# Peptides against a protein of PDB entry 7K3S, part 1

Scores and structures below are computed, not measured.

Target 1, 60 residues: chain A of PDB entry 7K3S
Amino acid sequence: MEELSGKPLSYAEKEKLKEKLAFLKKEYSRTLARLQRAKRAEKAKNSKKAIEDGVPQPEA
Below, numbering starts at 1 at the first letter of every chain, in headers, positions and changes, except where a header shows other numbers.
Peptide ipSAE was made for these designs. It is ipSAE averaged over its two directions, with the distance scale d0 held at 1.0 Angstrom where the peptide's residues are scored. Compare it between designs on one protein only; published cut-offs may not apply.
A fold fails the geometry check if it doesn't show the stated peptide or something in it is severely misdrawn.

## One batch from the design tools (peptide; made by RFdiffusion4, then SolubleMPNN)

Design b1_p8_1_s1 (from b1_p8_1 with K5L E7K)
Fold by OpenDDE base, seed 1:
Structure b1_p8_1_s1 (fold): chain B 60 residues (1-60), chain A 8 residues (1-8)
Amino acid sequence: as target 1 above (60 residues)
Amino acid sequence: LEELLEKL
């Protein structure tokens, strides 16, 4: 096992990494919530098309 | 991805 014998991170470097991690977690959660909304909207569009294609068009 | 972010 290569011991990653990096110099011990300073307190300031550790806090900066925690801030970056918190930002990444927030952007991930925001993206996941957008994906879930998009998937629900796609299902709702597909359900509307299935209803529209299933209604006999009034013969002109 | 969530599990990877919990391990960090």
Scores: peptide ipSAE 0.055, ipTM 0.674, DockQ to the pose 0.233
Fold by OpenDDE base, seed 4:
Structure b1_p8_1_s1 (fold): chain B 60 residues (1-60), chain A 8 residues (1-8)
Amino acid sequence: as target 1 above (60 residues)
Amino acid sequence: LEELLEKL
């Protein structure tokens, strides 16, 4: 087990790391929300096509 | 984002 033998981070370095982590969490959440929206839109497109192909168009 | 990564 390699001991994480790093010098103890200063208070300022810890606050900078917290800020970086908060930013990365925000960008992750934004990207995840976009991915979930895209997946829902694709599912909705595929379900509409399956309904259209499954209903005999009434010949006018 | 990029400016924060360059300050890493």
Scores: peptide ipSAE 0.054, ipTM 0.676, DockQ to the pose 0.149
Fold by OpenDDE base, seed 3:
Structure b1_p8_1_s1 (fold): chain B 60 residues (1-60), chain A 8 residues (1-8)
Amino acid sequence: as target 1 above (60 residues)
Amino acid sequence: LEELLEKL
């Protein structure tokens, strides 16, 4: 049983960890928003392609 | 992010 008897984190170490977690949460939220935008854009492209493939191109 | 992890 490895005692996680690491010295209690100092106030400064705890604040540094909070800053790191806040940054990671921000980058996660940004990445999630990008992913959701990309999925919506892909769906919009696929819907446009399905409409274009269903419209007879005017023969030139 | 890497620089933030290296400072742990």
Scores: peptide ipSAE 0.060, ipTM 0.689, DockQ to the pose 0.139
Fold by OpenDDE base, seed 2:
Structure b1_p8_1_s1 (fold): chain B 60 residues (1-60), chain A 8 residues (1-8)
Amino acid sequence: as target 1 above (60 residues)
Amino acid sequence: LEELLEKL
């Protein structure tokens, strides 16, 4: 068992680390939500294209 | 993000 031989973080250093972790979690969640929207939009685009390719466009 | 990492 490697003893975590680090100097104990002060209360202020622990609070600063918690703030950094909260920010990182927020940015992760924002990025994940963007990725999920992009994947849904891609699926919707592919489904729309499959419908349009299956309907004879009325020749004008 | 970078400014937050530099403050570590």
Scores: peptide ipSAE 0.060, ipTM 0.687, DockQ to the pose 0.143

Design b1_p8_1_s2 (from b1_p8_1, 3 letters changed)
Fold by OpenDDE base, seed 4:
Structure b1_p8_1_s2 (fold): chain B 60 residues (1-60), chain A 8 residues (1-8)
Amino acid sequence: as target 1 above (60 residues)
Amino acid sequence: LEELLKKL
């Protein structure tokens, strides 16, 4: 087990790491929300096509 | 974003 033998981070280095982590969490959440929206839109497109292919168009 | 990554 390699001991994480890093010098103790200064208070300023810890605050900089917290800021970086908060930024990465924000970008992750934004990307996840976009992915979830895309997946919902694809499912909605596929369900509309399945309904259209399954209903006999009334011949006018 | 890019400026924060450059300060890494």
Scores: peptide ipSAE 0.046, ipTM 0.640, DockQ to the pose 0.146
Fold by OpenDDE base, seed 2:
Structure b1_p8_1_s2 (fold): chain B 60 residues (1-60), chain A 8 residues (1-8)
Amino acid sequence: as target 1 above (60 residues)
Amino acid sequence: LEELLKKL
């Protein structure tokens, strides 16, 4: 068992670490939401294309 | 982000 032989973080260092973790969690959630929107948009594009390729375009 | 990392 490696003893975590680090100097105990001060109260101020712990609060600063919590702020950093909260920021990282927020940016992660924002990135995840963007990725999920992109995947839904890609699925919607592919479904629209499958409908358009199945409908005879009226030749003008 | 980078400024927050530099403050570590």
Scores: peptide ipSAE 0.053, ipTM 0.653, DockQ to the pose 0.139
Fold by OpenDDE base, seed 5:
Structure b1_p8_1_s2 (fold): chain B 60 residues (1-60), chain A 8 residues (1-8)
Amino acid sequence: as target 1 above (60 residues)
Amino acid sequence: LEELLKKL
């Protein structure tokens, strides 16, 4: 086990890592929200189809 | 992201 005895990160390196982590969290949250909207849209499409197939459309 | 990673 090589000790990850990496030199103690400078203050500037720590702040840069915090910035990178904050950016990654923001992009993760954006992607998750997009995925959740897509799943809701798919569920709504499937539910609309199930209702339409279950109700005799009144012939106009 | 990649550009931010390259600025290390």
Scores: peptide ipSAE 0.055, ipTM 0.658, DockQ to the pose 0.121
Fold by OpenDDE base, seed 3:
Structure b1_p8_1_s2 (fold): chain B 60 residues (1-60), chain A 8 residues (1-8)
Amino acid sequence: as target 1 above (60 residues)
Amino acid sequence: LEELLKKL
């Protein structure tokens, strides 16, 4: 049993960890929003391509 | 992020 008897984190270390976690949560949320936007854009692109492939191009 | 991890 490795005793996790690490010295209790100081107040300053706890606040630093909270700041790190807040930053990580912000970057996660930003990345998730980008991913969701990319998936919507890909779906819209695929839907547009399916319409273009179903419309006879006017012969020039 | 990396700079923040280096400060651990």
Scores: peptide ipSAE 0.054, ipTM 0.656, DockQ to the pose 0.137

Design b1_p8_1_s3 (from b1_p8_1, 3 letters changed)
Fold by OpenDDE base, seed 3:
Structure b1_p8_1_s3 (fold): chain B 60 residues (1-60), chain A 8 residues (1-8)
Amino acid sequence: as target 1 above (60 residues)
Amino acid sequence: LKELLEQL
């Protein structure tokens, strides 16, 4: 049983971990927003293609 | 910020 009796993190180490966590949460939220935007854009492209395949192209 | 990431 490895005692996780690591020395209690200093105030500075705790603040650094909070900053790391805040950064990770920010990047997660940014990545999630990008993913949601990409999925919406893909759905919009697929919907546009389905409309275009359903419209007779004017014969030139 | 870069140094914070290099220490992950």
Scores: peptide ipSAE 0.058, ipTM 0.667, DockQ to the pose 0.140
Fold by OpenDDE base, seed 5:
Structure b1_p8_1_s3 (fold): chain B 60 residues (1-60), chain A 8 residues (1-8)
Amino acid sequence: as target 1 above (60 residues)
Amino acid sequence: LKELLEQL
């Protein structure tokens, strides 16, 4: 196993990695919230269809 | 993201 004896990261490199990590966490949270909204919209469509197929529409 | 990675 080659020791990942990479030179100790400078203060500036550590701060840049923290910035990158914060950005990735933000984009992850945005993507997760989008996915959750999409799943809720799909469930709402399926539930609406199940209600509409289960209730005789009163003929107007 | 790509641009932020390319700034290294």
Scores: peptide ipSAE 0.058, ipTM 0.671, DockQ to the pose 0.119
Fold by OpenDDE base, seed 1:
Structure b1_p8_1_s3 (fold): chain B 60 residues (1-60), chain A 8 residues (1-8)
Amino acid sequence: as target 1 above (60 residues)
Amino acid sequence: LKELLEQL
């Protein structure tokens, strides 16, 4: 096991990593909210299509 | 993502 005996991260390097982590968490939350909206929209489209295919078309 | 890479 190579001991990752990297020099102890400076205060500035630790704060930079916290900022990167906060950004990644924000982008994850934004992506998750988009995915949840897309899944709801897909379910709504499929439900609307199932209603449309179940209505007898008025004979012309 | 781009901003995260520019921070590296």
Scores: peptide ipSAE 0.057, ipTM 0.663, DockQ to the pose 0.167
Fold by OpenDDE base, seed 4:
Structure b1_p8_1_s3 (fold): chain B 60 residues (1-60), chain A 8 residues (1-8)
Amino acid sequence: as target 1 above (60 residues)
Amino acid sequence: LKELLEQL
């Protein structure tokens, strides 16, 4: 077990790490929301194509 | 983002 042999972080270093962590959480949440939107858009395209291929076009 | 990474 390697003891995490680091000097105790100062109060200022801890606050800087909290700020960095808050930023990374924000960028993660933004990226996740974009991914979820892309996945929904892909499913909506595939469902439209499946409906169009499954309805006999009425011959005019 | 870049500026925060440069402060690392």
Scores: peptide ipSAE 0.051, ipTM 0.652, DockQ to the pose 0.143

Design b1_p8_1_s4 (from b1_p8_1, 3 letters changed)
Fold by OpenDDE base, seed 4:
Structure b1_p8_1_s4 (fold): chain B 60 residues (1-60), chain A 8 residues (1-8)
Amino acid sequence: as target 1 above (60 residues)
Amino acid sequence: LEELLKQL
């Protein structure tokens, strides 16, 4: 087991790391929400095409 | 994002 042989981070370094982590969590959540929206939009397009291909057009 | 990466 490699001991995490690093000097103890100062209070200021810990606060800077917390800020960086909070930013990364925000960007992750934004990206995840975009991905989920894209997946829902794709599913909605595929379901519309499946309904249109499965309904006999009434011959006018 | 880019400004925070420049502070790394």
Scores: peptide ipSAE 0.055, ipTM 0.661, DockQ to the pose 0.152
Fold by OpenDDE base, seed 1:
Structure b1_p8_1_s4 (fold): chain B 60 residues (1-60), chain A 8 residues (1-8)
Amino acid sequence: as target 1 above (60 residues)
Amino acid sequence: LEELLKQL
């Protein structure tokens, strides 16, 4: 096992990593919320199409 | 993503 005997991170390096982690968590949460909205919109579109295809078109 | 890269 290569001991990742990296020099102990300075206080400033630790704070920079916390900021990077906070940003990544924010972007993850934003992406997850977009995915959930997209999935709901897809379900709503598929339900609307199933209703439209099930209504007899009025014969002209 | 770009802002995370600017922080590197």
Scores: peptide ipSAE 0.061, ipTM 0.673, DockQ to the pose 0.176
Fold by OpenDDE base, seed 3:
Structure b1_p8_1_s4 (fold): chain B 60 residues (1-60), chain A 8 residues (1-8)
Amino acid sequence: as target 1 above (60 residues)
Amino acid sequence: LEELLKQL
């Protein structure tokens, strides 16, 4: 058993880890929102293409 | 992110 007897993190180290976790949560939420927006935009593009492929283009 | 990992 490797005793995880690492010295207890100082108050400053704990606050630094909280800041790191808050940043990571923010970047995760931003990335998730971008992914969800991209999926919605792709669905909208595919729906528009399906409408354009079903409408006879007016012959010029 | 990379700078945050360098601070670990």
Scores: peptide ipSAE 0.059, ipTM 0.668, DockQ to the pose 0.149
Fold by OpenDDE base, seed 2:
Structure b1_p8_1_s4 (fold): chain B 60 residues (1-60), chain A 8 residues (1-8)
Amino acid sequence: as target 1 above (60 residues)
Amino acid sequence: LEELLKQL
C-alpha cells in the first residue's frame, strides 16, 4: 500500500480544488448535453431523409 | 480551462 505521503492540503488549497472540480463538472455536463443534442439531431436528419426518399416528389 | 490549470 503506497501511503499517500503528500503534505496535508491547507483549507484554502482544498477550497480551490473544490472550485476546480465544480468547474470541470459544469464543463463536462455542458459537453455531454451538446453531444446528446448532436446525436438526436443526426437521428432526426436520418429519419427525415428516410421519409423524403419514400415520398415521390411531385415533379413540377 | 487553461488559466484554471495554471493555478494548480
Scores: peptide ipSAE 0.061, ipTM 0.671, DockQ to the pose 0.143

Design b1_p8_2_s1 (from b1_p8_2, 5 letters changed)
Fold by OpenDDE base, seed 4:
Parts: structure tokens; C-alpha cells; sequence
Structure b1_p8_2_s1 (fold): chain B 60 residues (1-60), chain A 8 residues (1-8)
């Protein structure tokens, strides 16, 4: 068990950590939205290519 | 932006 027995964080240190956490949550959400757009764009490209190549689309 | 928040 690694001792989490560090000196108790001051109010100011806790607020600084909350700000850092809020920032990381925002950057995570931005990255997730980018990933979801990329996956949708890839699906749309693959569907367009398969129609152009005359390949029957698997129904979803 | 991330670096500037860690260095403050």
C-alpha cells in the first residue's frame, strides 16, 4: 500500500486541483468528439467507396 | 495551454 499519507492539501491546493481536473475533462471531451467525427467520416468514405465499387453494403 | 496550467 503506497502511503497516501501526504500532508493534507490546503484549500488553495484543492481549488488548483479542481481547476486542473476541469481542464482535463474539457480536453478529454474535445478529443472524444474529434474521434467520433473521424470514425463517422471513415464510415462515410468506406460506404461511398463500396457503392462506387459495386459491392453490396451489409445492412446495419 | 496544458503546460501553462501545470507551471502556475
Amino acid sequence: as target 1 above (60 residues)
Amino acid sequence: RVKELLEK
Scores: peptide ipSAE 0.055, ipTM 0.654, DockQ to the pose 0.192
Fold by OpenDDE base, seed 5:
Structure b1_p8_2_s1 (fold): chain B 60 residues (1-60), chain A 8 residues (1-8)
Amino acid sequence: as target 1 above (60 residues)
Amino acid sequence: RVKELLEK
């Protein structure tokens, strides 16, 4: 078994990795929220089209 | 800011 005896990360390196991880989690959550909003908007467009195609709008 | 953290 290769001991991955990488030098113990300094306190500063550990804090830098925590900041990177926190950033990546934030960007992931932002992207996920955008995707969920897009999917909801698509469903809402498809439901509106299904209502408009199913109800003869009284044109004036 | 984040790119500079990734490259060092």
Scores: peptide ipSAE 0.055, ipTM 0.653, DockQ to the pose 0.188
Fold by OpenDDE base, seed 2:
Structure b1_p8_2_s1 (fold): chain B 60 residues (1-60), chain A 8 residues (1-8)
Amino acid sequence: as target 1 above (60 residues)
Amino acid sequence: RVKELLEK
């Protein structure tokens, strides 16, 4: 067992760590939402391209 | 505020 031979965190240090964790969770959720939007946009782009490649462009 | 506490 690695004895966590660290001094007990003060109340202020524990609150600072909680704020850091809350920030990281918020940034993770924001990044995940961006990734999910990007994947939906890619699927929509591929669906439009499949329609455009399937319609003979009228040679004007 | 929280960003500034991460940079300190």
Scores: peptide ipSAE 0.055, ipTM 0.656, DockQ to the pose 0.117
Fold by OpenDDE base, seed 1:
Structure b1_p8_2_s1 (fold): chain B 60 residues (1-60), chain A 8 residues (1-8)
Amino acid sequence: as target 1 above (60 residues)
Amino acid sequence: RVKELLEK
């Protein structure tokens, strides 16, 4: 067991780490929401292509 | 590791 034999973090150091953690959680949630939108948009594009490829083009 | 995160 590596004892984390460091000086105890000051109150200010702990608050700075909490702020960094809150920022990281916010950016994670934003990225996750973007990924979920991208997956829905991909499914919607693939469904449109499947409809377009399934309609006989009227011969001109 | 934790100290380097506090200096940035």
Scores: peptide ipSAE 0.068, ipTM 0.687, DockQ to the pose 0.138

Design b1_p8_2_s2 (from b1_p8_2, 4 letters changed)
Fold by OpenDDE base, seed 5:
Structure b1_p8_2_s2 (fold): chain B 60 residues (1-60), chain A 8 residues (1-8)
Amino acid sequence: as target 1 above (60 residues)
Amino acid sequence: KLEELLKK
C-alpha cells in the first residue's frame, strides 16, 4: 500500500476541489447534451438520405 | 470560468 504521502488537504482546499468537480460535472453534462443532439441530427440526415435512395422517384 | 476557480 503506497501511503499517499501528501499533506492532508485543508477544509478550504477540499471545498475548492468540490467546486472544481461540480464545474467539471456541469461541463460534462453540457458536452453530453451537445453530443446527443449531434447524433440525433446525423441520424435524421442519414434517414432522409436512406428514404430518398430507397423510394422509387414517382415517374412524372 | 475555470481560471477564476483556480485564482481563488
Scores: peptide ipSAE 0.089, ipTM 0.729, DockQ to the pose 0.108
Fold by OpenDDE base, seed 1:
Structure b1_p8_2_s2 (fold): chain B 60 residues (1-60), chain A 8 residues (1-8)
Amino acid sequence: as target 1 above (60 residues)
Amino acid sequence: KLEELLKK
């Protein structure tokens, strides 16, 4: 096991890593919310198309 | 934003 015997991070380095982690968690949550909206929008489009394809077009 | 946090 390579001991990751890095020098102990200073208080300032630890706080900077916490800020980076908080930012990454925020961007992850935004991306997840976009993915969930996209999946719902795709389902809604597919349901609308299935209804439109199932209605006899009025012959003009 | 992230790049600015990486560069400081």
Scores: peptide ipSAE 0.087, ipTM 0.727, DockQ to the pose 0.118
Fold by OpenDDE base, seed 4:
Structure b1_p8_2_s2 (fold): chain B 60 residues (1-60), chain A 8 residues (1-8)
Amino acid sequence: as target 1 above (60 residues)
Amino acid sequence: KLEELLKK
């Protein structure tokens, strides 16, 4: 097991890593919310198409 | 934004 015995991170390096981690968590959450909206929109389109293909359109 | 955090 290679000891990850790098020099102990300074306070400033730890704060920089916390800021990077907070940014990555925010971008992950934003991407996840986009994916969940896309999946819901796809399901809603497929449900509308299934209703339209199953009901005789009243001729206008 | 991300690039500015990487350059500091």
Scores: peptide ipSAE 0.084, ipTM 0.723, DockQ to the pose 0.123
Fold by OpenDDE base, seed 2:
Structure b1_p8_2_s2 (fold): chain B 60 residues (1-60), chain A 8 residues (1-8)
Amino acid sequence: as target 1 above (60 residues)
Amino acid sequence: KLEELLKK
């Protein structure tokens, strides 16, 4: 077991961790934006349904 | 993409 717990990270290891962190932040932001769009779309569907259920459909 | 960053 290399105890990596005490060795200072090299410049290359720090840059690799920055790249991994930047990628993770990008995917998080993309997922959050999708979730927020889904919640807005659900609210819009529920509002549309409440309007449609409040209009007596003309039985034709 | 993430797996490729983990494998380097």
Scores: peptide ipSAE 0.088, ipTM 0.728, DockQ to the pose 0.196

Design b1_p8_2_s3 (from b1_p8_2, 4 letters changed)
Fold by OpenDDE base, seed 3:
Structure b1_p8_2_s3 (fold): chain B 60 residues (1-60), chain A 8 residues (1-8)
Amino acid sequence: as target 1 above (60 residues)
Amino acid sequence: KLEELKKL
């Protein structure tokens, strides 16, 4: 067993890690929201294309 | 963004 006998993190190191974690959580949430929006936009474009391919174009 | 993580 490697004892993780690392010195206990100082208060400042703990606060710095909390700030890093808060930033990463924020970026994760933004990335997830972007991914969800992209998937919705992809579904919308594919549904529009399926409608356009199913409508007989009026012959001019 | 990555530069914000380097400032922390």
Scores: peptide ipSAE 0.075, ipTM 0.687, DockQ to the pose 0.252
Fold by OpenDDE base, seed 1:
Structure b1_p8_2_s3 (fold): chain B 60 residues (1-60), chain A 8 residues (1-8)
Amino acid sequence: as target 1 above (60 residues)
Amino acid sequence: KLEELKKL
C-alpha cells in the first residue's frame, strides 16, 4: 500500500473537496434524469412507429 | 460547467 504521504488536508481543502463532490453529484443526477427522459421518449417513439406501421394506409 | 469547478 503506497502510504499517501501527503500533508494532512486542511479544513479549507476538505471543504473545497466536499463542494466539488456535491457539484459532481448534482451534475450526475441532472444527466441521469436527462437519460431517463430520453429513454422514455425513445420508447414512446418506437411504440408510435409500431402502431403507424400496423395501420392499413387508407387507399386513395 | 468546467469554469464553475475552477471557481471552487
Scores: peptide ipSAE 0.074, ipTM 0.688, DockQ to the pose 0.237
Fold by OpenDDE base, seed 4:
Structure b1_p8_2_s3 (fold): chain B 60 residues (1-60), chain A 8 residues (1-8)
Amino acid sequence: as target 1 above (60 residues)
Amino acid sequence: KLEELKKL
């Protein structure tokens, strides 16, 4: 077992890492919300195309 | 945004 014998992080280094982690979590959540909107928009396009291909146009 | 990460 390699003990991760790194010097104990100072209080200031731990606070900087918490701030970096909070920023990364915020950007992750924003990216996830964009991906979910894109996936919903794709599903809505595919559902519209399936309705258009499934309705015989009434010959006027 | 990436520049904010470089300032931390």
Scores: peptide ipSAE 0.072, ipTM 0.681, DockQ to the pose 0.238
Fold by OpenDDE base, seed 5:
Structure b1_p8_2_s3 (fold): chain B 60 residues (1-60), chain A 8 residues (1-8)
Amino acid sequence: as target 1 above (60 residues)
Amino acid sequence: KLEELKKL
């Protein structure tokens, strides 16, 4: 086991790492929300096609 | 964004 013999992080270094982590969590949440919207949009398109192929168009 | 994190 490599001893993580790194010097103890200063208070300032710990706060900087917390800020980096908070930023990464925010960008992750934004990306996840985009992915979820895209997945819902694809499901809605596929469901619309399945309804259009399954309903006889009423002759106008 | 990433450049702002390098300036801190």
Scores: peptide ipSAE 0.072, ipTM 0.689, DockQ to the pose 0.121

Design b1_p8_2_s4 (from b1_p8_2, 3 letters changed)
Fold by OpenDDE base, seed 4:
Structure b1_p8_2_s4 (fold): chain B 60 residues (1-60), chain A 8 residues (1-8)
Amino acid sequence: as target 1 above (60 residues)
Amino acid sequence: VLEKLLEE
C-alpha cells in the first residue's frame, strides 16, 4: 500500500482546494445540463421524423 | 476563471 507521501496540507491550501472543487462541480453541472438538453433535443427531432414518416400524406 | 484559480 503506497503511503500517501505528502506534507499535511495547511488550512489555506485546504480552503483553496475546496474553492477549486466547488468551481469544478459548478462547471460539471453546467456541462451535464447542456448534454441532457442536447440528448432531449435529438430525441424530439427523431420522434417528429418518425411520426412524419408514419402518417400517410393526404393525397391532394 | 479557472486560470486565475490555478495561478495562485
Scores: peptide ipSAE 0.066, ipTM 0.707, DockQ to the pose 0.198
Fold by OpenDDE base, seed 2:
Structure b1_p8_2_s4 (fold): chain B 60 residues (1-60), chain A 8 residues (1-8)
Amino acid sequence: as target 1 above (60 residues)
Amino acid sequence: VLEKLLEE
């Protein structure tokens, strides 16, 4: 078992690391939500195109 | 934002 032979972090250093971690988790969640929206939009675009290619456009 | 958190 690798003993974490590092100096014990002060209370202030631990709180700062918690703040950094909370920020990183927020940005991760924001990025994940963007990626999921992009994937849904791509699927919706492909399904709309498949419907449009199957309907004879009325020649005007 | 992250840069400011790293500079402190």
Scores: peptide ipSAE 0.068, ipTM 0.711, DockQ to the pose 0.207
Fold by OpenDDE base, seed 5:
Structure b1_p8_2_s4 (fold): chain B 60 residues (1-60), chain A 8 residues (1-8)
Amino acid sequence: as target 1 above (60 residues)
Amino acid sequence: VLEKLLEE
């Protein structure tokens, strides 16, 4: 096992890394929620088109 | 926000 001979991170450096990770997790969750909304909106557009192609328009 | 966390 090569000892990862990196100087031990100070307490302050570890806390700064935890804050960076917490920020990245928040941005990931925000991006995932946007992607899920976009996928639902796309499915709703495709389902409207599938209903329009599958139902004879009532002649007015 | 990330830039302010990098400026120290």
Scores: peptide ipSAE 0.067, ipTM 0.712, DockQ to the pose 0.106
Fold by OpenDDE base, seed 1:
Structure b1_p8_2_s4 (fold): chain B 60 residues (1-60), chain A 8 residues (1-8)
Amino acid sequence: as target 1 above (60 residues)
Amino acid sequence: VLEKLLEE
């Protein structure tokens, strides 16, 4: 086991790492919500196309 | 925003 004998982080370094972590968690949550919206939008488009291709267009 | 947090 390599002892991670890194010097103890100062209070300021710990607070800066907490801020970086909070930012990364926020961006992760935003990205996850975007991915979930994109997946729902693709499902909705595929469902709309399946309905449109299944209805005989009235020849005008 | 991240770049500024990384440059300090």
Scores: peptide ipSAE 0.067, ipTM 0.712, DockQ to the pose 0.117

Design b1_p8_3_s1 (from b1_p8_3, 5 letters changed)
Fold by OpenDDE base, seed 5:
Parts: structure tokens; C-alpha cells; sequence
Structure b1_p8_3_s1 (fold): chain B 60 residues (1-60), chain A 8 residues (1-8)
């Protein structure tokens, strides 16, 4: 068993780690929401193209 | 091992 022989984190170090964790969780959720929107927009474009390529455009 | 929580 490797003893996690890390000095106990001070109160200030714990609060700084909580702040970093909250920031990282926020950036992760923002990035995930952006990725999900991008995937939905791609699917919507591909479905619209499949409808447009299936309709003979009137030659102008 | 810090398992990063993969949100579904």
C-alpha cells in the first residue's frame, strides 16, 4: 500500500482546489453543450440536404 | 485512478 504521504492540504489550498474544480466543471459542461449543439446542427444539415437532393430543382 | 465522470 503506497501511503499517500502528502502533507494535509491547508484550508486555503482546499478552497483553491474547490474553485479550480468548479471552473473545470463549468468549462466541461460548456464544451459538452457546444459539441452537442454542433452534432445536432450537422444532423439537421444532413437531413435537409437529403430532402433537397431528393427534390428536382427546377432548372432556371 | 480519477475516473473523469462521463456525463451521458
Amino acid sequence: as target 1 above (60 residues)
Amino acid sequence: ELKIPVLP
Scores: peptide ipSAE 0.073, ipTM 0.717, DockQ to the pose 0.111
Fold by OpenDDE base, seed 4:
Structure b1_p8_3_s1 (fold): chain B 60 residues (1-60), chain A 8 residues (1-8)
Amino acid sequence: as target 1 above (60 residues)
Amino acid sequence: ELKIPVLP
C-alpha cells in the first residue's frame, strides 16, 4: 500500500482531478462504443462469407 | 481535444 503521505490536496486540485476523471470516463465510453461497433461489423462480414462459401456452385 | 491542466 503506497502511503497516502502526500500533502492534502486543495479544493481546486480535487476539482481538477474530478474533471480529469470525468474526461477519461467519457473517452473510455467512446472507445468502448467504437470497439462494440467494430465487433458487430466483423461478425456481419464473417456471416456474409459463410453464406457465400455455403452455396454449391452449379456445376455446368 | 480538451486541454486538461496537469497538476504540478
Scores: peptide ipSAE 0.109, ipTM 0.747, DockQ to the pose 0.038
Fold by OpenDDE base, seed 2:
Structure b1_p8_3_s1 (fold): chain B 60 residues (1-60), chain A 8 residues (1-8)
Amino acid sequence: as target 1 above (60 residues)
Amino acid sequence: ELKIPVLP
């Protein structure tokens, strides 16, 4: 077991780590929201294709 | 851009 024999983090280092974690949580939430929108858009495209493939195009 | 300082 590598002893985490690091000197106790200063108050300033702890605040910098909290800021890093807050940023990472924000970017994670933003990425998840983008992924969820992409998955919804994919489902909406697949439903439109299923309607278009089920309507016989009027041969005109 | 939040320049996150690289901790040494």
Scores: peptide ipSAE 0.107, ipTM 0.744, DockQ to the pose 0.037
Fold by OpenDDE base, seed 3:
Structure b1_p8_3_s1 (fold): chain B 60 residues (1-60), chain A 8 residues (1-8)
Amino acid sequence: as target 1 above (60 residues)
Amino acid sequence: ELKIPVLP
């Protein structure tokens, strides 16, 4: 079992990693919210098309 | 843009 013989990360390195992690979590949450919004918008478009294809256009 | 510093 190789000891993880890495020198303990300095306080500054730990804070930089925390900042990176916080940023990545924020961007992940933002991307997930965008994806969920896009999926809801797509479902709403598909439901509108299904209604339009089911309504007999009044012949002009 | 957050410059992610590369750790050495």
Scores: peptide ipSAE 0.106, ipTM 0.742, DockQ to the pose 0.038

